# Designs tried in a protein design run: peptides against a protein of PDB entry 7UQJ. Part 129

Target 1, 160 residues: chain A of PDB entry 7UQJ
Amino acid sequence: PELYQNFNITPPRGVLFHGPPGTGKTLMARALAASCSSDERKITFFMRKGADILSKWVGEAERQLRLLFEEAKKHQPSIIFFDEIDGLAPVRSSKQEQIHASIVSTLLALMDGMDNRGQVIVIGATNRPDAVDPALRRPGRFDREFYFPLPDVKARFKIL

## One batch from the design tools (peptide; made by RFdiffusion4, then SolubleMPNN)

Design b2_p16_4_s3 (from b2_p16_4, 10 letters changed)
Fold by OpenDDE base, seed 2:
Structure b2_p16_4_s3 (fold): chain B 160 residues (1-160), chain C 160 residues (1-160), chain D 160 residues (1-160), chain A 16 residues (1-16)
Amino acid sequence: as target 1 above (160 residues)
Amino acid sequence: as target 1 above (160 residues)
Amino acid sequence: as target 1 above (160 residues)
Amino acid sequence: VEYYPPLKRVNVKAAP
């Protein structure tokens, strides 16, 4: 939140972190949350894993998302981080359409329902941005995407 | 690799990276892999996700582990990184015992079968070390555990 | 620490983390420090910012460096992390030569004066490795260099 | 920063 304010950049409602596994997407989200927190302005960091929400909350995933956004709104300024968001909102495939469509629709509505005045930032992380429903990648949602390249393994090997 | 030499710590055959999600376990493993290769000594980095091996290779997980260790041995010096190893080798619970017991037994045998002279390092990453079978955490296996704390924001400010 | 022994790689006295801003250099250094600490073997992590040492300690930067290395030696095993080391040890330019030459010379002497038996590791981070004095990048000093590739900064600015 | 779920803070002893 503060990092966005510091740069005079309107905080995106949603940010997609994408790149190969182990590029530090989750670490960066935490570092951003941490760097935006001062002693005077603590940011609350909410983290959920996409696959865990679907597997742990079968039939209640929508309610859990609503509660997550409500808690994030209550504890403003806040960051909601979805790790492995491709697990929560996969591209609509014929076999999983109904359950996933409802979760995606709920997440879309929650992201769209965030007032621009709210100090809630949503960060999604994925290893496969193309596996995320394109509806989530539209303006007002995850409309900003950070590519996390691999630290060049070759360049880092020169150090050891 | 080199930071471990400074501390007179005998290289473990297996290293467990544990800590909260998004503390950079996978990034560190890649970093370590990368740092251990020079222009003269390239290290081959193998990465597997625990849940992916179980889900993609139902009934062939043992064979895939054997092939992984053979390829790592062929391409020495090498690092095998298991991300979310708690997904591959969960603690033996009464309900999942048979399939997981075979995979754990195979992984144990592969780790025990590595010559101390082999330039193959195994790194396991987990968010829950207590969810990993204790047999994997014994000497000669994942006998060294790296805790990845969250960069304590307060500690980070104090270090700045 | 231990992974460096695994590869028969002599632990560098100094490691240079380089790459664009916000690639997680500082975060990685902290994660390394934390990962090297066990319950039995706590590593003391010292962090200094290059520009802060020059700006806060005008005329005392050498003394502060000496004290830092002495404290690090006293609290072995330890890591000294210099963030923005290009601010401490810029390439010798005609206008900044005298003050910077003394600080660089002091840092060189401190790094050279570390016994290979000392459990003190120095990590420097920079966004511009070519802006660091080449004398610091020689064997026995920052002789090992980690490239941290960008997450696409343009995407990051667009998200902010 | 409050982490939900609360992440165990590891006391990295910052050197003073």
Scores: peptide ipSAE 0.000, ipTM 0.249, DockQ to the pose 0.036
Fold by OpenDDE base, seed 4:
Parts: structure tokens; sequence; C-alpha cells
Structure b2_p16_4_s3 (fold): chain B 160 residues (1-160), chain C 160 residues (1-160), chain D 160 residues (1-160), chain A 16 residues (1-16)
């Protein structure tokens, strides 16, 4: 209920889904995108993985992020879902740290540059909220956080 | 029950799973592949994402599709699951439209070229059946459609 | 219960999750990673798909596997989850067979090179245990196997 | 819900 009310797609909002893996963060992000789309209002859902931004886009990750946000704006109302956004976290290697820092800086700038009139929601999913750059968790970015607890072992076994 | 009876793996059939994201289309395609595999009849499951066909195989997507269908035929009975098949839909960019159109045309030709004697089922999953090229939804291709409604919020919360 | 006790993350252990698709192997691997992470012991979860290793990293797959295992060791305790590890299986094409054989050989060497002191668990998920190179299923590699039976049709319908 | 694929890999030149 409250999650759906919060997805009245008006201002660009960053939502961080965090919690242990397999708690359905990706499923929920997708289900939210689905439930917020009606016959009258089709929502466009974009999915990216943090690790894919780093590994697929060597030297172009920043450009691909820009294009993603532009595409999301063109297809508004839209949801950008970053799965495993902690995959954008600095790798403890100096050259990769600079690349990750640049990508994160670009994501920050893109989130800050989202005009309050854009019907674009950004959802980040992570298993490690502490590995997400604190700059991404500031107001106007991923400023809302939803914890996904482990379902009881019995609930997990019902999904299996 | 009826889904399993329809998976008497005889003619190549295209099945479109459509519905909101997180409705378990990918899970169902997998579960169907699983349930149709017995000790006597192991089914080979191939999974591709529409987005991966476009983005991983720039200039080779058609060849990779051909290889996929050949591999599926070699490992029959088999299921080819295209997750996010709407990811093969034209992007509103002229150069990307031609590439997508070529890939879709190759997929059409491969589905049409599946001799009725092949024990290969093709499942497409989409959240946007309207974004799937109507040519893919013709008889002899994805000619069967299954709608996946949003599970009740209570059912989603049991998966979460 | 017993699964969680077996995840006392001490020696590098390879666990093969096998069974029909949609039996929750990926979800279980994630849920295990999650349940083994406490406030006192945060586990780092790495996810790779077998098909992504082959298709994304043409000519660098071996290097990316090395980097993955190094990263997992740096972030120990950690879980490396290979979803669709049968996607690393040889394709019946001579050039791709050599590439796949090289990637599998690298994975074997990385699993063998995991010092028994590393708190890194490797989980492979496959729908086709028979398509996984038997060399990966040897002691010290994926030497533990968990079969995921199809949930009853009623259980599948509760997930869908 | 409209799912857009990953924006095409621009020809990422293989890093040397």
Amino acid sequence: as target 1 above (160 residues)
Amino acid sequence: as target 1 above (160 residues)
Amino acid sequence: as target 1 above (160 residues)
Amino acid sequence: VEYYPPLKRVNVKAAP
C-alpha cells in the first residue's frame, strides 16, 4: 500500500532498495513498475545492472548513463532500475577507482539534473547499502530507502 | 494442467508470455521447461534476453540467433526462452531500428524455418505485448499468448 | 537448516544448484548469501551468468574470471554465484568450443587455486547438470550438489 | 510497462 502511494510518479525520486539478496528487490522494482502502469498510463521500465555499467561500457559508461536518463525522460513516465548499484562502488584498484568515481559522479550529476517536472523514478537495488557511495544517498538522489528483510526460512522455502 | 498438455513437444510452437514485470514469466518459462523434463525426456533450456541479443551481438546478432536455433535443434527436445523479447523491438533511433528490424527478421525466418518435426518450443516473455512486432505474433510463430496478471499484493508479498 | 549449517564459510566450496529452471536456484543462492550475512558478518555476493561470461567477454573472459575471484577474495567472506553455469558448456562449434574450453579451464584453475583459507563460496546454478563439464563437478570444485525439484504445481502457482 | 533494452553497446573498442 504505502509503497504504491509513494510511487505517484511526480518528481524524480531516487529509491534505494536494500537488503539481503533474494529478498525480491529486483522483483519488487519490476512489480512496482508493473502496478504503476495502467491502461491509461504505461510506465517505461529501464533496467541496468551496476556491474554491467562498469564492465560493458569501459570508456563510455558516462555516455551510456546520459543516454539512459535521456531515454527515460523521452519515455516518461519511466522507472530506471539499477540492480546491484553497489556494483558501481569503487573497486580497490586505483585505475578502476577513478573509473568508478567518474561513473558515480556522472550518476550524481544526472540525478541532480533531473528537473522536478520529470516523471522518472530511479530505483537502486543493493545488497550492501554501506557499499553505495554516501553521495548517492543524499536528498534529491536515493533519499528514500526500503529495507527488504530476509523472508523467514519458511517463506523462502515457499518461493523455492 | 492445460499449460503442460499444450507442451506436448511436437511441432515448433511459439508461446508469448506477456504481462506486467515480476509476474513470474521468466520463472514460469523455467518452471515449464522443468516440468516438461522427466527422467525419460530431458528438455534442454536455452535462455536469451532480447536486450542481450541487441547489445552483446552488435553485427553478429543474426548469426547468434541462427546458432541458438541450431543448438536448440541439436539438443531437442528443447525450449528457447527469450526473456524481454520486447527488447528486440525497434528503438526510436534510425540506425538501431534497422539493426532491430534485421534481428527480428532473422528471428521470423528462424521460427518459420523450424520444420514442424522439430521438438523445439520458443517462449517469448514480454511486459509489453504491444511492443512485440506483430509479425512475431502471427500463426506459426508466437501464436499462443499467456497473460500473466499481477499477483495480488498479498501474493507478491509472499514472493518477497 | 542443514543448508545454512553447511554455509559456515570456511573453506572455498563449490556448490552446484541443479534442477529444473524456476525452482528458485538463483533465489536460493541469493537467499543463502543473505541468510549467511549477519550484522557481524556481511557477505559479499557476486553474480555472473555463464552466458554473460561467454558473450560479454570475448577474448577477456579468463581475465574477468580472475578479476572476479580476486575481488571475491578481497571482499571475503563472499559468495560467487554463477547462474546458468551450463552456459559455459562447450557449444558444438569448433571455434566456440576452444573459447569455452579455455574459460572452463580458467574457472577450474581458479577454483583449484582458492586457498582453503579463503572465505569464498562458489555457487553454480544450472538447469542441466549433465551439460556442466564433469571437471567442474570434481572434489574441491562443485563437489556438493543440491537438487531443486519442481515445486508442486500448486507451489509453482503460488509463486506465479 | 515498457522495458527498454540496454542502450546498444556503442562499439566499445576492445581496450588494448
Scores: peptide ipSAE 0.008, ipTM 0.165, DockQ to the pose 0.080; fails the geometry check
Fold by OpenDDE base, seed 3:
Structure b2_p16_4_s3 (fold): chain B 160 residues (1-160), chain C 160 residues (1-160), chain D 160 residues (1-160), chain A 16 residues (1-16)
Amino acid sequence: as target 1 above (160 residues)
Amino acid sequence: as target 1 above (160 residues)
Amino acid sequence: as target 1 above (160 residues)
Amino acid sequence: VEYYPPLKRVNVKAAP
């Protein structure tokens, strides 16, 4: 309630921060968590990286996602921030292994299973919104998108 | 009213963003200004730097502060963001010149003179909360503090 | 070498981050420092503010710049980040006092004196690239520019 | 769950 009341908006289940790398997506998510926290209302911030969930937890990624959402619910109001969510939830049409499909299906189910009365916000950050499974971008999931434009892409390509 | 209602908190006259440099304090202030703005309700964002008010307006700093608060009131709902507020309002116990004491006194008076019904939020950002005059941190002034920790360096690694 | 090899670019001596305030310039510089640091290769990040070098070190600003570059060279690979570099190096045609001209001349000499084989990157951040002395924007100095647009204000409006 | 870094509860230190 109050987390969403503080946002003066229909409680988003999921927000997609998209834009090229280093546009401040992760920073914004942390900063949102900080700004929504008060002395009376501490927001618990959970951060995971999509690629880390795949690489560090081979065969346990689904369980780790479930545990993450349970912990977030237990410590509400909370923010779950998925950095590089395209690494967790690649497009299903990509010939990527059955493992990714199962993880995506679990994430979909977890986002769909969030009660709108819960004080859990999910923020996904990606450099490639088109690499995120379209099913995650549907209403009730990552239904809000925030574009973080690069500082001039051509300029950034020359630094990196 | 509505700006403060949107925050679901006792209307802070002032919010202190503190934390190590480049933790996104300025970015957050802009994001807050952005997020509180709607198509029906544009928030006017005023940004000043503490050191700039001192250095660029020697002898006029007090007048510039007054004008800033008047402009902010005229364009309400508004956010006044003082970046590097420790440069504007150093601790009084520092043997720093009488000029700083007068500027701090003016800022105190301006913050105290804000009607709680006004739609003006003052955000101060500092890397050194202890370098801000304690008088500015009292109730009715910068009475709310948000710590911006360094995002873990390792967490930033994968944003780029 | 390796720091620049990691960027796959001609080793920039200086990079200008420009764009409206709070677009994440300082954040990006820190994120770059972070991302280029590894367990085997720690990057030392030096941060200074242009206005602070002028205001805090009247008469010693040149010496402080020299010491900063020496420290950065000693702790290579390193990044020197000048936040608000327009406060350090205003345009020479501005009627600003001889003091600024000497500081700018020292900074020019320090940037020109950096060996391209050194692992020191200088990042300048400004809200006003046109307020930076054009001499600093020449090849071998801040020869690369990155524009940090405001993340779409409309996009940020819906986050909060 | 190793929080990297452990999300230290941002103790908003209330001003005394």
Scores: peptide ipSAE 0.000, ipTM 0.228, DockQ to the pose 0.037

Design b2_p16_4_s3 (from b2_p16_4, 10 letters changed)
Fold by OpenDDE base, seed 5:
Structure b2_p16_4_s3 (fold): chain B 160 residues (1-160), chain C 160 residues (1-160), chain D 160 residues (1-160), chain A 16 residues (1-16)
Amino acid sequence: as target 1 above (160 residues)
Amino acid sequence: as target 1 above (160 residues)
Amino acid sequence: as target 1 above (160 residues)
Amino acid sequence: VEYYPPLKRVNVKAAP
């Protein structure tokens, strides 16, 4: 609510930042966290990488996601930033597909279980919005999308 | 001089990076420091936050600024990066105005006292260039400004 | 050569950007690409993620890496940015280890095969430099390392 | 190989 009140936005459960790599999605998420953090209202910023959820949390990924959302709720207002959320997308190998599917299913359930009354924003960042499971892009999940175009590298660094 | 010689740039005493939060100002400052650091020529990067100068250095902010510029001169070529330099701008309360005015005055004097022979660049970053004291934006201070646009948020924030 | 000639830097074949997540390594690489792009000299920026090399290029990763380096050479001056290069590090499973080892071996060969006359910079970014294969960190590969601290670290970047 | 097309000119207007 209040994180979103500051933006006069209907609280999205999730925001998808998408665009070419290094367009500053991660930086924007951090900057949003920083900009929304006033002296009166500190926002807790949680960051996970999609690939880390798969690789570091083998066999515990679902549990770690649950704990992450619980901590985010405990430390609200908070932002959960999933960098490279497409890294949770199934890679086309049968065993990995099942693991990825279970993790995605857990994330879906956690996003659906976020009572709209919580001051938890979930930001997913990806270079490939089409590689993000359509189920994550449904209403009440990552239902808002922000495109990060490549910064026009025609910037003459005329550092004049 | 030489930091600027490599760029064929008239040495700005200060460069203001401005633009919306998360546009990569801090990162660009670090990038410039890293890019200008060769094996033969290491650039020393000093970072301070405007808010930290006010909050952490209560009663010593002016002294700490002087020490910072002396260290930067000692370790030239160097970059002094003031993140959130608008955090040095007076918030319109009388007691804070005086403290901020003294700190800004000290920073002005330090920038003016930079002998053009020094290889010290001062980079200020802000999301609110209009909140930066106009005195800091005068020639010989932050006289160069780089706008960091939001990566083309042609995203209609149709936050419908 | 010439990318580095502009900086009077001995051309590293590779630069490792390392530091905590969201310290802006990716954005730095882009900023470097932008800063080195003059009107007269456009730098072509190639980006790959370590995880994508493994996941998208199953059975073709080596070929795609070769093609990437050929394209980078064709479009020189160029930057190849490997985001999350630690994502090429073997995850300790036998079949994956072999695939990862072959990909890493290919990357090593491609970096070694970069004629010092090429205007191709390879930037690797990682949050875990210790998870990067030591072979990638050898002279003539990612032999320069730039640490990206968290902004809260008061630390003197002595970029020694 | 996603060629990021050369990004169009962001006119970094140096403020006059």
Scores: peptide ipSAE 0.000, ipTM 0.226, DockQ to the pose 0.057; fails the geometry check

Design b2_p16_4_s4 (from b2_p16_4, 6 letters changed)
Fold by OpenDDE base, seed 1:
Structure b2_p16_4_s4 (fold): chain B 160 residues (1-160), chain C 160 residues (1-160), chain D 160 residues (1-160), chain A 16 residues (1-16)
Amino acid sequence: as target 1 above (160 residues)
Amino acid sequence: as target 1 above (160 residues)
Amino acid sequence: as target 1 above (160 residues)
Amino acid sequence: PEYYPPLERVDVAPAP
């Protein structure tokens, strides 16, 4: 809260967390939600997985995304965290490509439809930023990207 | 490894990390690998996702698990981390249930076949410990379970 | 940013991240810096290690701290991250105690000299909060503390 | 929807 208040920074509509798996992207998103809450103002944290949007929400994914954004708006200030957002990328079937394109289109429209005065931040997390649809990485969407390096494992730490 | 050696503690064959998503289970597994390494003894950290074992390793999942355990043994001291180990649980198709049962059976056999003198630790992480096959949660497998609570938000509210 | 703006929260001069090694304190500080940046306003992230201030900056440590705070002010919005801030604490030599006391005194003066309207946040990270000079933990300095828990220590001791 | 309620203050028991 304070960093952004003092900086008079227009908050991003979307932030992309990217980096190797287990670098704490999800923990960071929760941490930000927590660090942005106060005793008087609690941030509501919504989490979804990209793969769940495709697999569990078959045929209702767009509606569930709309409901998610409505709930996030209703419970503002809020964070919507999409874990594994690259999991929205289709498996190479034409039917899945169409479903993916529709879901991505809905997500784009929802992000574009966010009022800049709204207290809703969208965080996407991925291990593969290059597998995230380029349309999501445009200004007014996931326009900020943050690399989560492996903790510098130089001396004692060969995490292969 | 050094921590285990220095404490003269027989490393568990398997440890289950469970708790809400983004509580740092993967980060902890990495931090353990890291904290147990020294300049003389580096821990090798292997990571796989439960869902990847089913989706990416279709038809070769058992062989890939065997190879993973062989590589871990070759590169001991090592940690095998299975993220989202509940993702081995089948989606409601009989064919996927059979594939799952075979993969779980292979994992059970690999864990049972680990020499207690081997410097290989298996860590499973899940958001749904009840969705992990009970056979994996028996002594000599994932016989130790650790809950990762949501980080206390009170502390983080002071960054605000 | 929005979250912080909407919460009307005055930024701390200093925040102490504490907890066991490998809990992601440094990662958290970097990701906070990252999450606070926008396309229009990038946060400048400065990082120093407590041990480096004593060992690498011998005889110039105070000057280097002053320069660091000046650069941070020049490049505001900015975060100054002191990793291993307990590494400013002397090893048990009287000479190192005097050097430490002087460096800590300089850091105190620099933190006290920050304008509350300045867009500079200081984050200290330590594995040993009790080894951090109590003078640094007073209001207007590192007045906010965040614990980075290990998941249940029983986990680590049973892994041990 | 897994509504994660506002992160409840989990009293992290001090390390013993």
Scores: peptide ipSAE 0.000, ipTM 0.368, DockQ to the pose 0.088; fails the geometry check
Fold by OpenDDE base, seed 4:
Structure b2_p16_4_s4 (fold): chain B 160 residues (1-160), chain C 160 residues (1-160), chain D 160 residues (1-160), chain A 16 residues (1-16)
Amino acid sequence: as target 1 above (160 residues)
Amino acid sequence: as target 1 above (160 residues)
Amino acid sequence: as target 1 above (160 residues)
Amino acid sequence: PEYYPPLERVDVAPAP
């Protein structure tokens, strides 16, 4: 309930889903997209993995991010879901390759460039919120965080 | 029960799973593959995402689709699951990029080219059945549709 | 409980999750990663699909596997999850393409090369354990197997 | 079987 009520798809918002793997972050991101989709308001859901952007788009990752945000804007209302966003935007360190720093910078710029008139929500999922560049966790970016606790072991076993 | 009974893996069939995101379409597609797999009849399950075909195979998407169908035929009985098929095969519009139109045409041809003797099922999942090219929803293609309603909020919370 | 207790992230271990599709193998792999992750011990989770390694990395799949294992070692403790590992490492046959045989050989070498001091767990998920190259199911590789039975049909309907 | 959605393949790129 609260998640859905707070999931206003009108302004561009960054939401960070964090918590251990298998806590249903990806499922919830999809489920939220679902619940916010009606016959009157069909939401386009884009899913990318942080790691896919780095490995599959070697040398083109920035362009692919731009294209993703353009496509999301074109198909608004939309959700961009970055699963394992820590793989895309690791904490900036002196040991960080220039490619990662550039991709992070591009994502920051794309999130900052989302017009308040766009109906694009960005959801990042991570198992490690501390491994996400703090610059992404600032206001106007991933400024809302939802913790996904480990479901009760009994709940997990009912799922399996 | 009914889904399994009707899930005859003998003729090539296209099944469209549609419904809001996170309704378990991908889950069900896998599930169906599972339940139709026995010790006597092992089903090969291929999963692709529509958006991945477009973004990862820029300029080669048609070839990759061909290879996918060839691989599926080689490993029959098999299921090809296209998740987010609306990302692969959007409704043909005057604003549609030539690349998307070409990929749709390739997918159409591949589905039409499935010999009735092949044990390949194609499952498309979408949140937006209306965003799928109507040509894919014709007889001999995705001619069966299953709606996935939003699971009861209580059921979702038990999964999370 | 037992799965978690046996899920010692200290030595490199190969675990094969097998069972029908949608039995939650991928979910369990992530859930295990989650449960073994604490504030003190953050686990890095890498997910690849067998078929993606073959289709996306035509000619570079070996290198990508090497990079994956290097990355997993760099970010230890880590889990490498291969979903649909039968797509990566099919049973060796006289009809098998040289590319598949080479990828299997690379994966074997990478698993054998995991120092007992590394905190890297490899989880393979398959619907067809018999379609996985028996060489991968040997001691020091995927030498532990967990069967994922079809949950009760009633359980399925509660998820859907 | 309660099919878990395939956890969306987050192909975590190897950290360079």
Scores: peptide ipSAE 0.000, ipTM 0.198, DockQ to the pose 0.072; fails the geometry check
Fold by OpenDDE base, seed 2:
Structure b2_p16_4_s4 (fold): chain B 160 residues (1-160), chain C 160 residues (1-160), chain D 160 residues (1-160), chain A 16 residues (1-16)
Amino acid sequence: as target 1 above (160 residues)
Amino acid sequence: as target 1 above (160 residues)
Amino acid sequence: as target 1 above (160 residues)
Amino acid sequence: PEYYPPLERVDVAPAP
């Protein structure tokens, strides 16, 4: 509740950050975690890369996702950040179906199993929102999307 | 000597950059390397991720660390940057003791074996300084620490 | 043509971004993609890391490069960004000769096979331009080079 | 034993 009041948003279970790479998605996710933390209330930030979950955890990826959500629940308030979530949950119609289908189903079940009263926010970051399984973009999952435009190149040259 | 005069700091053998992820630790380490480089004197920058040293080099990690320090010594002036050093040198009391103990001992020996007159700076970056083995944080190793605060979210929205 | 007019540069087949790591090479490549995109014309941005192409795709790296260039051609106007291109195309005289020689030759052939009229820009980013095979730095390949100086550490502390 | 990289638990310090 309180974490979501700080966002001025009704508590999404998941937020999808999408936009060109280097637009600051990861940085914004971290900044959001910080802005919602106070001296009285530290937010625990968990980060995973989608591609690393698939490559390092072939056959264990489901278990690792479960453990991640359990740890996040234990350390409330918490943020789970999936960087490159399109690497974790590619569209089901992609030729890589079998290994990804079980991981996507597990992630869906974990997001559905979160009580709306839980102080766990899931943030997915992708460069390609259309490459994310549409089942993840449904209400009660990644039901909010934030586009990260590229900063004006001119503004960036002033900062360098 | 000269490299450290450019930093306006007494020559640390090692500098620990710590702070929340995305605070620019890696970027600062890189910025320091360039600020100390001139047309007459190029600084060689070596980067390794702690987790990659453990995962890619199981059983070879000690040898890879030795080779890294030898190359850095050969290419003086140089900077060795360890990103996510807590992944390389977790606290000895962590349940992952056996594989990490030898790597930490090797890193300690390599840092102790650097002559204070060497033009090799070691920078470790971590999100969790308390997860770094305290033996690395002793004088003559990572004896200087720099905290990287989160940029004000407001300042960052002005830059976007 | 039009994409290159927006860059105020004669159409290079390839642009080499070089400079210390974290100087914003990846960020600039991404910013360039956005600055050239309009509501009427979305630029497709492809990113690959050199080291990942070699490590994940041993024996398939050539095929993956071909597929990348085909996808980029299909989704014109497009940018292919190689991060850490020195990991993909090390100098031929480096002790890692055999596996890298075929990948470099494939990348050269793919860059040479791009019609100058194609709306595909290739950007290579490296921290070590001298570690990139000189054959890639020839006219019609990465024939333009941009140095990314480190932002003044002072300027960055003002943004933090 | 498959080396499970530890959970990157980052205590995000409050923005000052």
Scores: peptide ipSAE 0.000, ipTM 0.240, DockQ to the pose 0.091; fails the geometry check

Design b2_p16_4_s4 (from b2_p16_4, 6 letters changed)
Fold by OpenDDE base, seed 5:
Structure b2_p16_4_s4 (fold): chain B 160 residues (1-160), chain C 160 residues (1-160), chain D 160 residues (1-160), chain A 16 residues (1-16)
Amino acid sequence: as target 1 above (160 residues)
Amino acid sequence: as target 1 above (160 residues)
Amino acid sequence: as target 1 above (160 residues)
Amino acid sequence: PEYYPPLERVDVAPAP
């Protein structure tokens, strides 16, 4: 957030962290939140899991997303980290999940409705970028993608 | 520790985790401690920050290091994790740091004084491996180095 | 796995990683898998998300769990990492989730059915250990718990 | 809503 303000760069609305599971996507999102928080400007870090929004808030998931984005806007500069965003926003074409379609549509609307002036960054983490609705990966949404490779297994083998 | 004992491999006295901040060095050190702990042999994980040893223990940093290594030896198998070891052991060539030179010398002596039979592993984490005194990076000390790459640097540069 | 084999220690059947979200539980589990894999003995790392097993495999979740454990047994030494195990195995006392009760029972049976000779470690990661069915936290299942606290933010700010 | 406070440095002392 602040990095973008200082550069007069329009902060990306959404960033997709993708890569194999346990590559530290969540850790990186947290690290980014920490790194971008200065002593002068604490970045508020909001975290939600895609699956938690679906399972805990059956029928209220959309409302919870709206509240999350409102809270993030109130506490700007902020990062909204969606861990396992593929669980929140699976590809719309899967016939079985009408329930997911409305949540995806709400997330899309919330990302589109973020005024360019909002210091809110949305970070989605997924192990399967292809399982994320392509509509989320469009410009103005998760328009930046970051691959998290497995940390070099050979390097780990040399540790032990 | 135990992995090396079973292979009759001299356990590395020290392992340097280096890489950009937030790459999970501290997390990995904790992971290793947790992984190496069995029900029968709990690995004791000692964590110190380089800067905290300097700032909190002004004039006692050397004593605190000695106590830490003694405690680690008492609670073997153990891992001593120095987070931000570059803060503890900056390169000796900077003229101003007489205070750091003695701490570095103490750490060197403690690492050299680890009996090869001691199940004590020292893990140093740094964002700046080049800021770590080369004497610490010699055989019998931090002789193994592990790079923690930024998850996709190109990606991070595209975020930033 | 190998650490326990070499010590003739019964590998813990299950390890619960718990702590605040994004404390790197998944990264840790991968780190463990990579750390325990030697050049001679590659540990096979299986990862499933609790929610994915529920959502993707409606009515087949139990079968998918069985297949996962069979595959892990075939590829031993292996780690099965359940990310968000609280999503797979929520506390049975919630009246509404008959679907989850059968999955929990299957997971319990699979963990109990792991022959003590099997080099299969199950790692569950959760942000809410109290949301995991207490039956999973019993001896012979997730009988080891590792707390992943938030890395101290003051420390991180001094790194950066 | 569980407010995840800004990244707090929690010193993880292992339990003795």
Scores: peptide ipSAE 0.000, ipTM 0.265, DockQ to the pose 0.043; fails the geometry check

